# Ledger of designs, part 18: peptides against a protein of PDB entry 6EJA

Target 1, 276 residues: chain A of PDB entry 6EJA
Amino acid sequence: VEYMPANPVRIAFVLVVHGRASRQLQRMFKAIYHKDHFYYIHVDKRSNYLHRQVLQVSRQYSNVRVTPWRMATIWGGASLLSTYLQSMRDLLEMTDWPWDFFINLSAADYPIRTNDQLVAFLSRYRDMNFLKSHGRDNARFIRKQGLDRLFLECDAHMWRLGDRRIPEGIAVDGGSDWFLLNRRFVEYVTFSTDDLVTKMKQFYSYTLLPAESFFHTVLENSPHCDTMVDNNLRITNWNRKLGCKCQYKHIVDWCGCSPNDFKPQDFHRFQQTARP

## One batch from the design tools (peptide; made by RFdiffusion4, then SolubleMPNN)

Design b1_p9_7_s3 (from b1_p9_7, 4 letters changed)
Fold by OpenDDE base, seed 4:
Structure b1_p9_7_s3 (fold): chain B 276 residues (1-276), chain A 9 residues (1-9)
Amino acid sequence: as target 1 above (276 residues)
Amino acid sequence: MSFHGDGEP
């Protein structure tokens, strides 16, 4: 029997789904659903069939909601960050959902712990934020991410417009676009009008793969910097041979890698992962 | 899905 905290944290899970991901979504949902948590699902504007399916699910569970707004997102698009930011605002405005942590998930990343373990862990560290850094040379990260390049999302394409400078005084960081953020930090990101948040929102509106770096950078340069934990408590199904072939060059003027969705046959990997 | 940059094409 795992330790049950006296005041267990409640999690708002945000799922951004598109295309024909119905099966993957169902598996993910089944794996992560719990009555004490909250689930907020965004369906791509172009994925109407999926949207209808998700709506049906949301009607069956009181703690599942679908975004009333829908964005058309592309691989690497800046709009993904906008989706998360708007979702955060929505979740903060939902007074009937007292969540403590914001967690985004996809079919390519799963929590490495059971729900009980995750809740116990987060309840112990409820004041912390969990973001996994790249763990490499920062300059190399900047170059590979194209953070020193200006991008514009337009007509379902990320256009590379030219070079840009990293804002002075800002320590850029990033890595995984899967994060666990406490409510306090989400409130800060959502409502703060300080120079950091304002400038970073502007900067990252022209950034490729912004979710992989925005929250890291904001957190580490904010008054909340001491809450940073270099761990996202995830397992990711990476296969570079399949995922790193510049397969999205037709969408983005940059190359990138994408992890594979977990298949049932891949679940054995969970047994091999180190505990955070 | 998660992604990461892999450099200039």
Scores: peptide ipSAE 0.113, ipTM 0.816, DockQ to the pose 0.618; fails the geometry check
Fold by OpenDDE base, seed 5:
Structure b1_p9_7_s3 (fold): chain B 276 residues (1-276), chain A 9 residues (1-9)
Amino acid sequence: as target 1 above (276 residues)
Amino acid sequence: MSFHGDGEP
């Protein structure tokens, strides 16, 4: 018998999209839309056509909204974290949207569970936060991520300025930039004025790929550290052969990998990778 | 828009 929660959690889905992901966004939205959840969509400042399309959708559904602000984001840019943080603040200020979990999505990522399964699972573990760690050598992770390097996002480029030290006493962690965060932790990240949150926001404003490490690091070093679950309940279309070409050197003074957008033929993977 | 670092160029 499937678990039916008495008070099912409601999810705020945050979608960060750009113009080339129109088709994928349509498929994703169709696949994940539910009347009981909320959808907050950020469209890249440069993607005006997509923005108009998304606005039309938002007018048709009361639980779909578009960010009134728009950022021009680049691959690996620190501004991506700013986008998430501002979205979190916005969502917390929306008193008419009683969401319990924050979930970010892209065209290259899907939840591995059906809506009912996801809601049941999160309702059971509503006090937990789900972030997937890299699962490798931490020192290697730091080096590969360039966390010990100082970056500046300027003029649509991530400039590597030099070396930096990781703050003393901070256990750095990271991995996937796809996460499931409960409202309590989002409130902490958004409104806390403690030394940890303040310093980490500053530190990660000069960090490459900040969303892959910020929330992990903040959570694990916070009073909420016991809520960490090393799982993001996602499937991502990773193909290292296709995604790891150092193809973004013109944008970032660093090499990186990116997943591929899901194609219709890839959807069969969802059933195969589903975990209890 | 997901990615991970892969080291210096």
Scores: peptide ipSAE 0.117, ipTM 0.816, DockQ to the pose 0.607; fails the geometry check
Fold by OpenDDE base, seed 1:
Structure b1_p9_7_s3 (fold): chain B 276 residues (1-276), chain A 9 residues (1-9)
Amino acid sequence: as target 1 above (276 residues)
Amino acid sequence: MSFHGDGEP
């Protein structure tokens, strides 16, 4: 039996979902649902069937809400960051949801820890932020991510407009777009008017795959930099053979890899790679 | 949606 903390943290899970994978979402939801946590779900504007399904679920659980606004997001689109930022704002304004951590999830991602383990761990380290870095050469990361390129999301396409410079004095970092952020840092990102947050929001509004780098970069250059933990406490169903085919060239002027949604046959991998 | 850039086409 896992140790239960005296003051357990409560988690706001943010799910950004699209398509018609209702069953996948249902499986994930069942896997991560707990009455003490909160679930805020954004459904792509184009995914009306899924939206109806999610609304049905939200009506059954008081701690599940669906965003009243919906964005039409694309792979690699800058709008994904906007979705997260708006969700953060919404969650901060929900005074009846006293969450301590913000965690984003997708159907291709699961926490590697049980709920009890996760809560115990986060309760012990409630002042920390968990973001996984790329762990390689930063210059290579910048190049491969196209961070030195300017992109514009328009008409369901990420247009590459040209080259750009990384702002002077900013140490860029990134890796996984899965993060565990404490409420204090979310408040900082959401409401701070300092030069860092302002410039980074502007910079990343023209960035490909912004969620993979924005929060890392902001955190590491902020007064909260000492709260950085290079771990996101999750596993993603990565299959490079299947996911790295530059299959998004039709919507993005760049190449990228995408993980696969977990299928029942994939759960054995989760079990094999799961660790405390 | 976990992704990563894979370079210029």
Scores: peptide ipSAE 0.088, ipTM 0.806, DockQ to the pose 0.623; fails the geometry check
Fold by OpenDDE base, seed 2:
Structure b1_p9_7_s3 (fold): chain B 276 residues (1-276), chain A 9 residues (1-9)
Amino acid sequence: as target 1 above (276 residues)
Amino acid sequence: MSFHGDGEP
């Protein structure tokens, strides 16, 4: 019997979708939809057909909204972080959506837990933030991520401009770009004017794959540092053999790995997978 | 989108 919390948390799910991911999106949506949660969907500016489809869904559910603004994002682009940050601001301004947690999703990952389990868990740990770290040597992480390199997103390309230094006094961390953030921390990230948030927003505006490191770094260096849990409570379909081929050189002046979208035949993995 | 940096090309 699953424990039912007296004050269950409500979740704002943010979905950033693009391209031809309509079927994957539908599968994910069906898997994660609940009337007590909120769903805020950003569709890439270039994905008009998908946008129309998503709009149709949003009209059917009162707790589903589509961003009125749309960005053209690229693999590894800094604009992805901008998308999340703007979505966070929007969600904080939606007074009719009393969400407690922010969770980002893509077609390449699924929550490991059932809704009831997730809600029960988060309700118990509502003051915590869940970000999965890389679990490797930090110096290696910095090198592999190119955090010591300056990138500029322009004309649908991430241009490597040169080398840069990590800001002094900042403990850099990162890993998964899938996170579960409580409202309090989202408020801090969105509205704080302290040096940390200001500096990191600037730093990560020129960063490759910023979402994999920004929130980790900000959290760990913030007054909220004691709220970090090294877990994102989800599974991502990672396959290095397929996803790590430097296939995005035409878009980014760096190599990277991409997860694969889940397929119906991958469903068996969810039944046998524990928390990461 | 989930990605990981994999080093300089």
Scores: peptide ipSAE 0.068, ipTM 0.795, DockQ to the pose 0.629; fails the geometry check

Design b1_p9_7_s4 (from b1_p9_7, 6 letters changed)
Fold by OpenDDE base, seed 2:
Structure b1_p9_7_s4 (fold): chain B 276 residues (1-276), chain A 9 residues (1-9)
Amino acid sequence: as target 1 above (276 residues)
Amino acid sequence: DSFHGDGDL
């Protein structure tokens, strides 16, 4: 029997989708949809067919909305962070959507926990933020991510302009670009005018793979630092031996990796329950 | 590792 919280949290799911993943998106949506949550969907500017499909869904459900603005994002592009930040602002301005947590999803990603489990868990830890760190040498992370390099997103490419320094006094961290953030922290990121948020927004506007590091770094250096939980309640099939092929050099002036698809033999991983 | 970056070209 699952515990039923007295004041269950409500979740704003932000879906960033692109390409021809309409069927997969539909499957995911059906799997994660609940009347008590909110769904805000950004469709890549170039994915017009998908946009039409998503609009159809949004018209059928009052708790599903599509971003009126659309960005053309690329792998590793700084614009992905812009997409999240703008979505956060939009969601905070939607007074009719009283959400407590922000959760980002792709068309192929959804929480492994049931809705009841997720809600119960987050209701218990409603003051926490869930970001998964890389778990290894931070210097290696910086080097591998190219955080000490300046990138410019232009013409659907991430151009490496040169070297840069990590801002002094900032403890950089990162890892998974899938996270669960409470409303209070989202408010801080969105509306704070302190030096940290201002500086990091500027810094990460020229950063490769910004979503894998921005929120970690801001959180850990902020007054909210004690709310971090090193877990994103997700399972991703990472295998760098298989997924790191420098396959994105046509898009970015850097080498990158991708997580691998789960195979039937990987079923044992789904038996694990992610907890803080 | 659970991040996408893999270093310089």
Scores: peptide ipSAE 0.427, ipTM 0.931, DockQ to the pose 0.943
Fold by OpenDDE base, seed 1:
Structure b1_p9_7_s4 (fold): chain B 276 residues (1-276), chain A 9 residues (1-9)
Amino acid sequence: as target 1 above (276 residues)
Amino acid sequence: DSFHGDGDL
């Protein structure tokens, strides 16, 4: 039996979903659902069937809500960051949902902890933020991600407009687009008017794959930098040899990779996995 | 590597 903290953290899970895999989403939802947490689901604007199904679920659970706004997101699109930022704002404005952590989820990246383990861990480290960095050559990361390139999301495509410079004095970092952020940092990102947040929001509005770098970069350059933990408590089936086929060139002016998706039924396997 | 970018076309 896992230790139960006296003041357990409550988690806002944010799901950005698309397509028509309603049953798979349902299975995933069942695997991660807990009555003490909150679930905020964005359904792609084009996925109307899925939206109807998710709405049905949200009506059955008081701690499940669906975004009243919907974006048409694309792979690698800057709009994904917009989706997260707007979701963060919404969640902060929901005074009836006292969440302590923001966690995004997908079928490609699952938490490796059971709910009890996750809650216990986060309750102990509630002042920390968990983002996984690439862990290698930062210059290579910048090059591979195209962070020194300017992109514009338009007409369901990420257009490369030209080169750009990384703002002076900013240490860029990134890696996984799956993170665990405490409410304090989310508040900072959402409401701060300092030069860092302002410039980074502008910078990343023209960035490919922004969620893989924005929060890392903002955190590490912010007054909250000492709260950074290089771990997102996730397992992702990454295999670049298999997943890097430049298969997204039809929607982005860049080459990209994809991890192998886990099926919802695989979630239980991850609960037994240990990760430092 | 655990990121999606894979360089220029």
Scores: peptide ipSAE 0.420, ipTM 0.929, DockQ to the pose 0.890
Fold by OpenDDE base, seed 3:
Structure b1_p9_7_s4 (fold): chain B 276 residues (1-276), chain A 9 residues (1-9)
Amino acid sequence: as target 1 above (276 residues)
Amino acid sequence: DSFHGDGDL
């Protein structure tokens, strides 16, 4: 008998979408849609056609909304973090949407687990936050991510301005930019006026790929640090040998990677990562 | 590695 929680968690899915992937978005939406969850969709400022399509969807479902503001996001841009942070604030201000978890999604990435499995799992661990760390040398992570470098997002480019120091007393961490955060932690990130949150928001406003590190770093240095689970319940096809070609140097003054499309031979990884 | 950064140019 599948465990059915007495008080199932409700999820706010934040979808950050761009381009013309309307069909892909439709497929993903159909796959993840449930009447008990909430969907808040940000469409890139430049993706007007997609925005119109998403608006049509939002008018058909009461639990689907579109951000009234739109950012022009670039690969690795600090604006992506701004998008998440503003979305979090918006969602907290939506008193008619009693969500328990925040989950970010792209048009291409959605949980492999069924809704029932996801809800059951999160209902059991509703006080936890799920962030996947890089799991290796932290110094290497800092170096590879350019966290010790100052970046400025301007004119659709991430300009490297110079070197910077990691704030004193802060243990930096990061990894996957796919996370599951409980409402309590989102409230903390959104409304806390403590030195940690204030400094980190400032620090990461000049950070490349901020979503891969901000929430990890804030959580681990916060009073909520004991709620961290090193798992995001997702599978991403990372193969750096194939995906790291410095292909974004035209957008950012740094080298970057992309995850690869899943292949049939990758099925074994699905089975391994699906384990709690 | 499960992150996008790959170092300096």
Scores: peptide ipSAE 0.428, ipTM 0.930, DockQ to the pose 0.922
Fold by OpenDDE base, seed 4:
Structure b1_p9_7_s4 (fold): chain B 276 residues (1-276), chain A 9 residues (1-9)
Amino acid sequence: as target 1 above (276 residues)
Amino acid sequence: DSFHGDGDL
């Protein structure tokens, strides 16, 4: 029997889906659904069939909603961050959904804990934010991510316009675009008018792969910096040798990677446990 | 590395 906290946290899961991912979405939804949590789903503007399917699901569950707005997103596009930020605002405005944590998930990233374990863990660390950093040379990360380059999302393409400088006084960080953020930090990101949030929102509106760095950077430079935990409680099958083929150059003026499908020989990694 | 960027073209 898992530990059951007296005041268990409730999670707002945000899912950003597109294309023909109906089966993948259904599997993931089945795996993560719980009556005590909330599910907010954004369907790409171009994915009408998927949207209809998701709407049907949302009508069956009171704790499942679909974004009334829909964006056309691309790999690495700045609009992905916009999607998350708008969804955060929406979720904060939903007074009937008292969520404590914001969590995004994809089929490429697997939670390493059961729901009970996750809830117990987050209930114990409800004041913390969980973001996984790259864990290596920060300068290399900046170079590889193109954070020192200016990008413009237009016509379903990320155009590289030129070079730019990292804002002075800002310690840039990043890594995984899958995170667990507490409500307090989400409120800060959504409603703060301080220079940090204002400048970073502007900076990252012209950034490639913004979700892999925005929240890390904002958190670590904010008054909430002490709440940072370098862990996203997930396993992702990263193998750059296999996954880095510059396969997105038709979408973005940059080379990118993707995680790989798990193979049987990779399953030993599921034996790992996450902790602060 | 666990991020998507892989450098310039």
Scores: peptide ipSAE 0.430, ipTM 0.931, DockQ to the pose 0.931

Design b1_p9_8_s1 (from b1_p9_8, 7 letters changed)
Fold by OpenDDE base, seed 4:
Structure b1_p9_8_s1 (fold): chain B 276 residues (1-276), chain A 9 residues (1-9)
Amino acid sequence: as target 1 above (276 residues)
Amino acid sequence: TSQHGDGDL
């Protein structure tokens, strides 16, 4: 039996879904659903059928809500960060949802722990933020991510406008776009008017794949930097040979890779990669 | 799904 903390953390799960991923969403939802957590789902503006399905789910569970606003996002688009930031604001304004952690999740990246293990772990480390870094040369990361390039999201395309410099005095970091953020840090990101947050929001509004780097960079350069943990507690279904073919060049003026959604046959990896 | 940059075109 897993240890049950006296004051267990409650998690706000944010799901950003699009297309026809209804099956994947249902599987993921079933896997992560718990009555004590909260689920806030954004459906792409263009995915009306999926939106209707998600609305049906939200009506069945009191702790599931759908964003009243919907964005049209693209692969690598800056608007994804906007989606997260707006969802964070919404969640902070929901006084009836006392969540302690913000967690984004997709069908391509699952928690490596059971709910009980996750809650126990986060309850012990409730003051920490969990962001997985790239773990390699930072200069190479910047180059590969195109962080030194200026992008503009317009007309369902990420246009590369030119080169740019990393803001002076900022240590850029990043890696996984799946993170576990405590409420305090989310509050900071949402409401702070300091130069760091202001400048980074501006910088990342012209950034490719901003969610992979924004929160890392803000955290590590903020007064909250000591709360950084280089772990997102995720298992990702990476298949580089399959998912790294520069397949998004029609959408973005850059090459990228994507993990694959977990299939039932892939779930054996949870057993193989289970960590104490 | 998750994404990663993989360099210039």
Scores: peptide ipSAE 0.176, ipTM 0.847, DockQ to the pose 0.605; fails the geometry check
Fold by OpenDDE base, seed 2:
Structure b1_p9_8_s1 (fold): chain B 276 residues (1-276), chain A 9 residues (1-9)
Amino acid sequence: as target 1 above (276 residues)
Amino acid sequence: TSQHGDGDL
């Protein structure tokens, strides 16, 4: 018998989507949709067709909204973090959406648990934040991520401007850019004016792949540091042979790896009690 | 999608 929490957490799922993968998005949406959760979708500024499709979905479900603002994002771009931060602010300002956790999703990364299991788990650990660390040498991580390099996002390109130093006194960490953050920490990141948050926002505005380490770094150096769990509760379709080809040279002055999108047969649908 | 840096060019 599965444990049913007395006060189940509600999740704000944030989807940052682009391109023409409308069918894939639809499949993913069907797999993760639940009436008790909230879905906030950002569509890339350049993806007008997808935007129209997503708008149609949002009109059908009261717990699905589309960002009224749209950014043009690129692989590894600092603007992705801006997208998340703005979405967090928006979600905090939505008083009619009482969410407890912020979860980002993509077609390449799915929660490893069913909805009921996920809700039960998060309800038990509602005060925790779930971020998966790289599990490697931190110095190597910094080098591989280019965290000691200064990048500028401009004209759909991440320009490497030069070298930089990691801010003094900051313990840098990172790994997966898929995370589960509780509302309290999101509030801290969004509204805190302390030196840590201020400096990190500035630092990461010139960072390649900022979402992979921003939240880790902020959390671990914050008063909320004791809430970190080294697990993002995700399954990602990683294939190093396929995903690590330095295929982004035309976009960024750095090499990177990408996971592969799940195929229809790979979808792990959530077990839902009921959905429209 | 989640990405990872893989070093300098």
Scores: peptide ipSAE 0.159, ipTM 0.841, DockQ to the pose 0.624; fails the geometry check
Fold by OpenDDE base, seed 5:
Structure b1_p9_8_s1 (fold): chain B 276 residues (1-276), chain A 9 residues (1-9)
Amino acid sequence: as target 1 above (276 residues)
Amino acid sequence: TSQHGDGDL
């Protein structure tokens, strides 16, 4: 029996975009757009042409908005988390946008479900949060992520300053920086003044690739810990041969990998993996 | 941009 929700969830899609890849953004937007959802787009401060294009789109759709503030983000930068956190605050303050879930997207990452399937699923599990863990040795994860290292984002570079301790009593976790978070948890992250949220915001302001671990760690150590589902319901265009060459050493004092944007030639693979 | 850590330099 197909589940049809009586009160379907509405999704706030957050897109953090940069560069000149207007075509990829347009393709993604067309693929995910629905009148019942909301779209909040941050354009990198340096991407003025893209910003003008996105503004034009936002004028055509009442459920599409562009952040009035813009950050200059870098690969692995702590500012990416700041972008998400500020976007979350903005979205919570938009009383005319009654969203139930926060979902971030990129051209390298797509939901594995159709809109109807995704909405049905999330409507059934509206009290849950979907974060995919790394699925390997946690100590190895910490080492590879550099979570025990202190980083400073400055002058478009992530400087490694030295070693640091993981906060006592905190169970660190992480994995994918693509997640589905319910409004209640977003409210907690945004407005809580407890020691966990306060300390983690401070800790992750000096963290490399913070979005891959912040929300996992906060959730698992919070009163909302029982709401975690170890799945982000995504397909990501991973190609280690192309995206894992330590190619960002000029930007960050660390090695990292990135998935690749989906291209037209990747659509066949996408269709195969996107099947429910 | 999507990414993950891959270790020290």
Scores: peptide ipSAE 0.191, ipTM 0.850, DockQ to the pose 0.576; fails the geometry check
Fold by OpenDDE base, seed 3:
Formats: sequence, structure tokens, C-alpha cells
Structure b1_p9_8_s1 (fold): chain B 276 residues (1-276), chain A 9 residues (1-9)
Amino acid sequence: as target 1 above (276 residues)
Amino acid sequence: TSQHGDGDL
């Protein structure tokens, strides 16, 4: 008998979606939907048809909401972090949604556990934050990510303006842009006025792929650093042969990779890699 | 969609 926690955590799932993810979104939603969780969906400003569809869904489920604001996000854009940060603020202001964890999802990265397993696990470790690090040379990570470069998002392009230094005294880290953050840490990121959060928000507003590093860096340099777990409990449909072709150079003055969306045939990986 | 940097152009 799987242990059912007496006070199970409730999860705020944040989905950032665009038009080409319509089918994937529907599949994912069906797979992750539960009445006890909350779903906050941002639809790209350009995806009006998808937005209308998602609005219809949100009207059918009381625990599904759509962001009243919409951003035009691009691959690697700083605006993605802005989307998450604003979503976090919104969710904290929703007093009728008592969520305990913030989890972002896309069709390219799924939880490796069932809902019951995930809830049980997070209920046991409700004071922890789950971020997956790159697990390699940090200097190489900085170089590959372009963290020592200044980028400006403008006119649907990430312009590289020049070089920059990593802020003094800050240990930069990062990896996956899929994270599981507890409410306490989200509150800290959202409302703290300390030098760390203030400087990092500024720094990452000019950062390529900011979501892959911002939360890691803030957490590890914060008073909450001891709550970090190097695991995001995800399975990524990663195929470097297909995803790493510098295919985004038309959008960003940098090379990058992207994982593939999950397909039904990929489901076997969930079972193989799932840990109890 | 998850991404990661892969170096300069």
C-alpha cells in the first residue's frame, strides 16, 4: 500500500504553450490533471487560436486558469523568465489556490512519477527545492550558455551586445529549465528585496536562456541554499543528434539545442526511468 | 520547450 500523506501537497502546474503545441498540450493536460492541483497556463501572444481553446478548458475546470497577460516568447528569450516570474507572483496572489509547489511543464519534459508518487514524494520533502544542475565543468557551462555575454531581447530577436562579467561573489549554476520549487522559495524570489534577488533579476533580464540558470543561481546563493536537491524528477525527450544543430541562430546570436516533444511511443521511458 | 546553450556562433 503506497503511503498516503496526511497532508498531501498541492501543486501549481505552470504551462507555457504556443500554437504548435496544441496536441501535445491536450495529451499532457490529460496525463497530469488532478482535481487537487492547480493549472496556470500562459499562451503565447501570437497563438490566438490556442488561447481560445485553452480559455474554453479553463471555463470547464475551476482549478485551471489562463494568464490574463500574454507575452510573445522566443527561443532563449529573457521573456521566458519574465513569464515564470509573473506567473509566480500571480499564483502567490491567488489566495483561493493553496498550492505548495510550483512546477513548470512542457511537452518536452514530463514527470517520471505518477501523481500519487509525486505527491507522496513532495509531501515528504516539502521543504526542499528540486533543480537539476548541468553536472559538468561550471566554466564550460558559463561559456556554452553565454552567461558571460550580454543579450537584449528586442523585435523577436536576442541581440548579443557584448561581454559581461559574472557578478562578484555569485556562484553561478544551472542546467534544466524544469524545476520543482516550494512555495517558500517562490515567495522569496518574488518578494525579496535583498541584494541577491535584485541583482539577479537585473542580470538575468539580459541573459540567454535565463530559466536554465536563474533559479539555480538564486537558490544556491540564498539563505535557502540548503534546500536544493539536484534532481527535477523529469524525463526529457532528448536527442542531441536532432536537437543540436544551431537551428536558432536566426532568433538568437548564439547556438543552442532543444529537446523534442514526447510522442506516445516514448511512454516506455517513463516506466523505465521512474524511481520509487 | 526546454533548451540549452551550445556555444558561440
Scores: peptide ipSAE 0.172, ipTM 0.848, DockQ to the pose 0.599; fails the geometry check

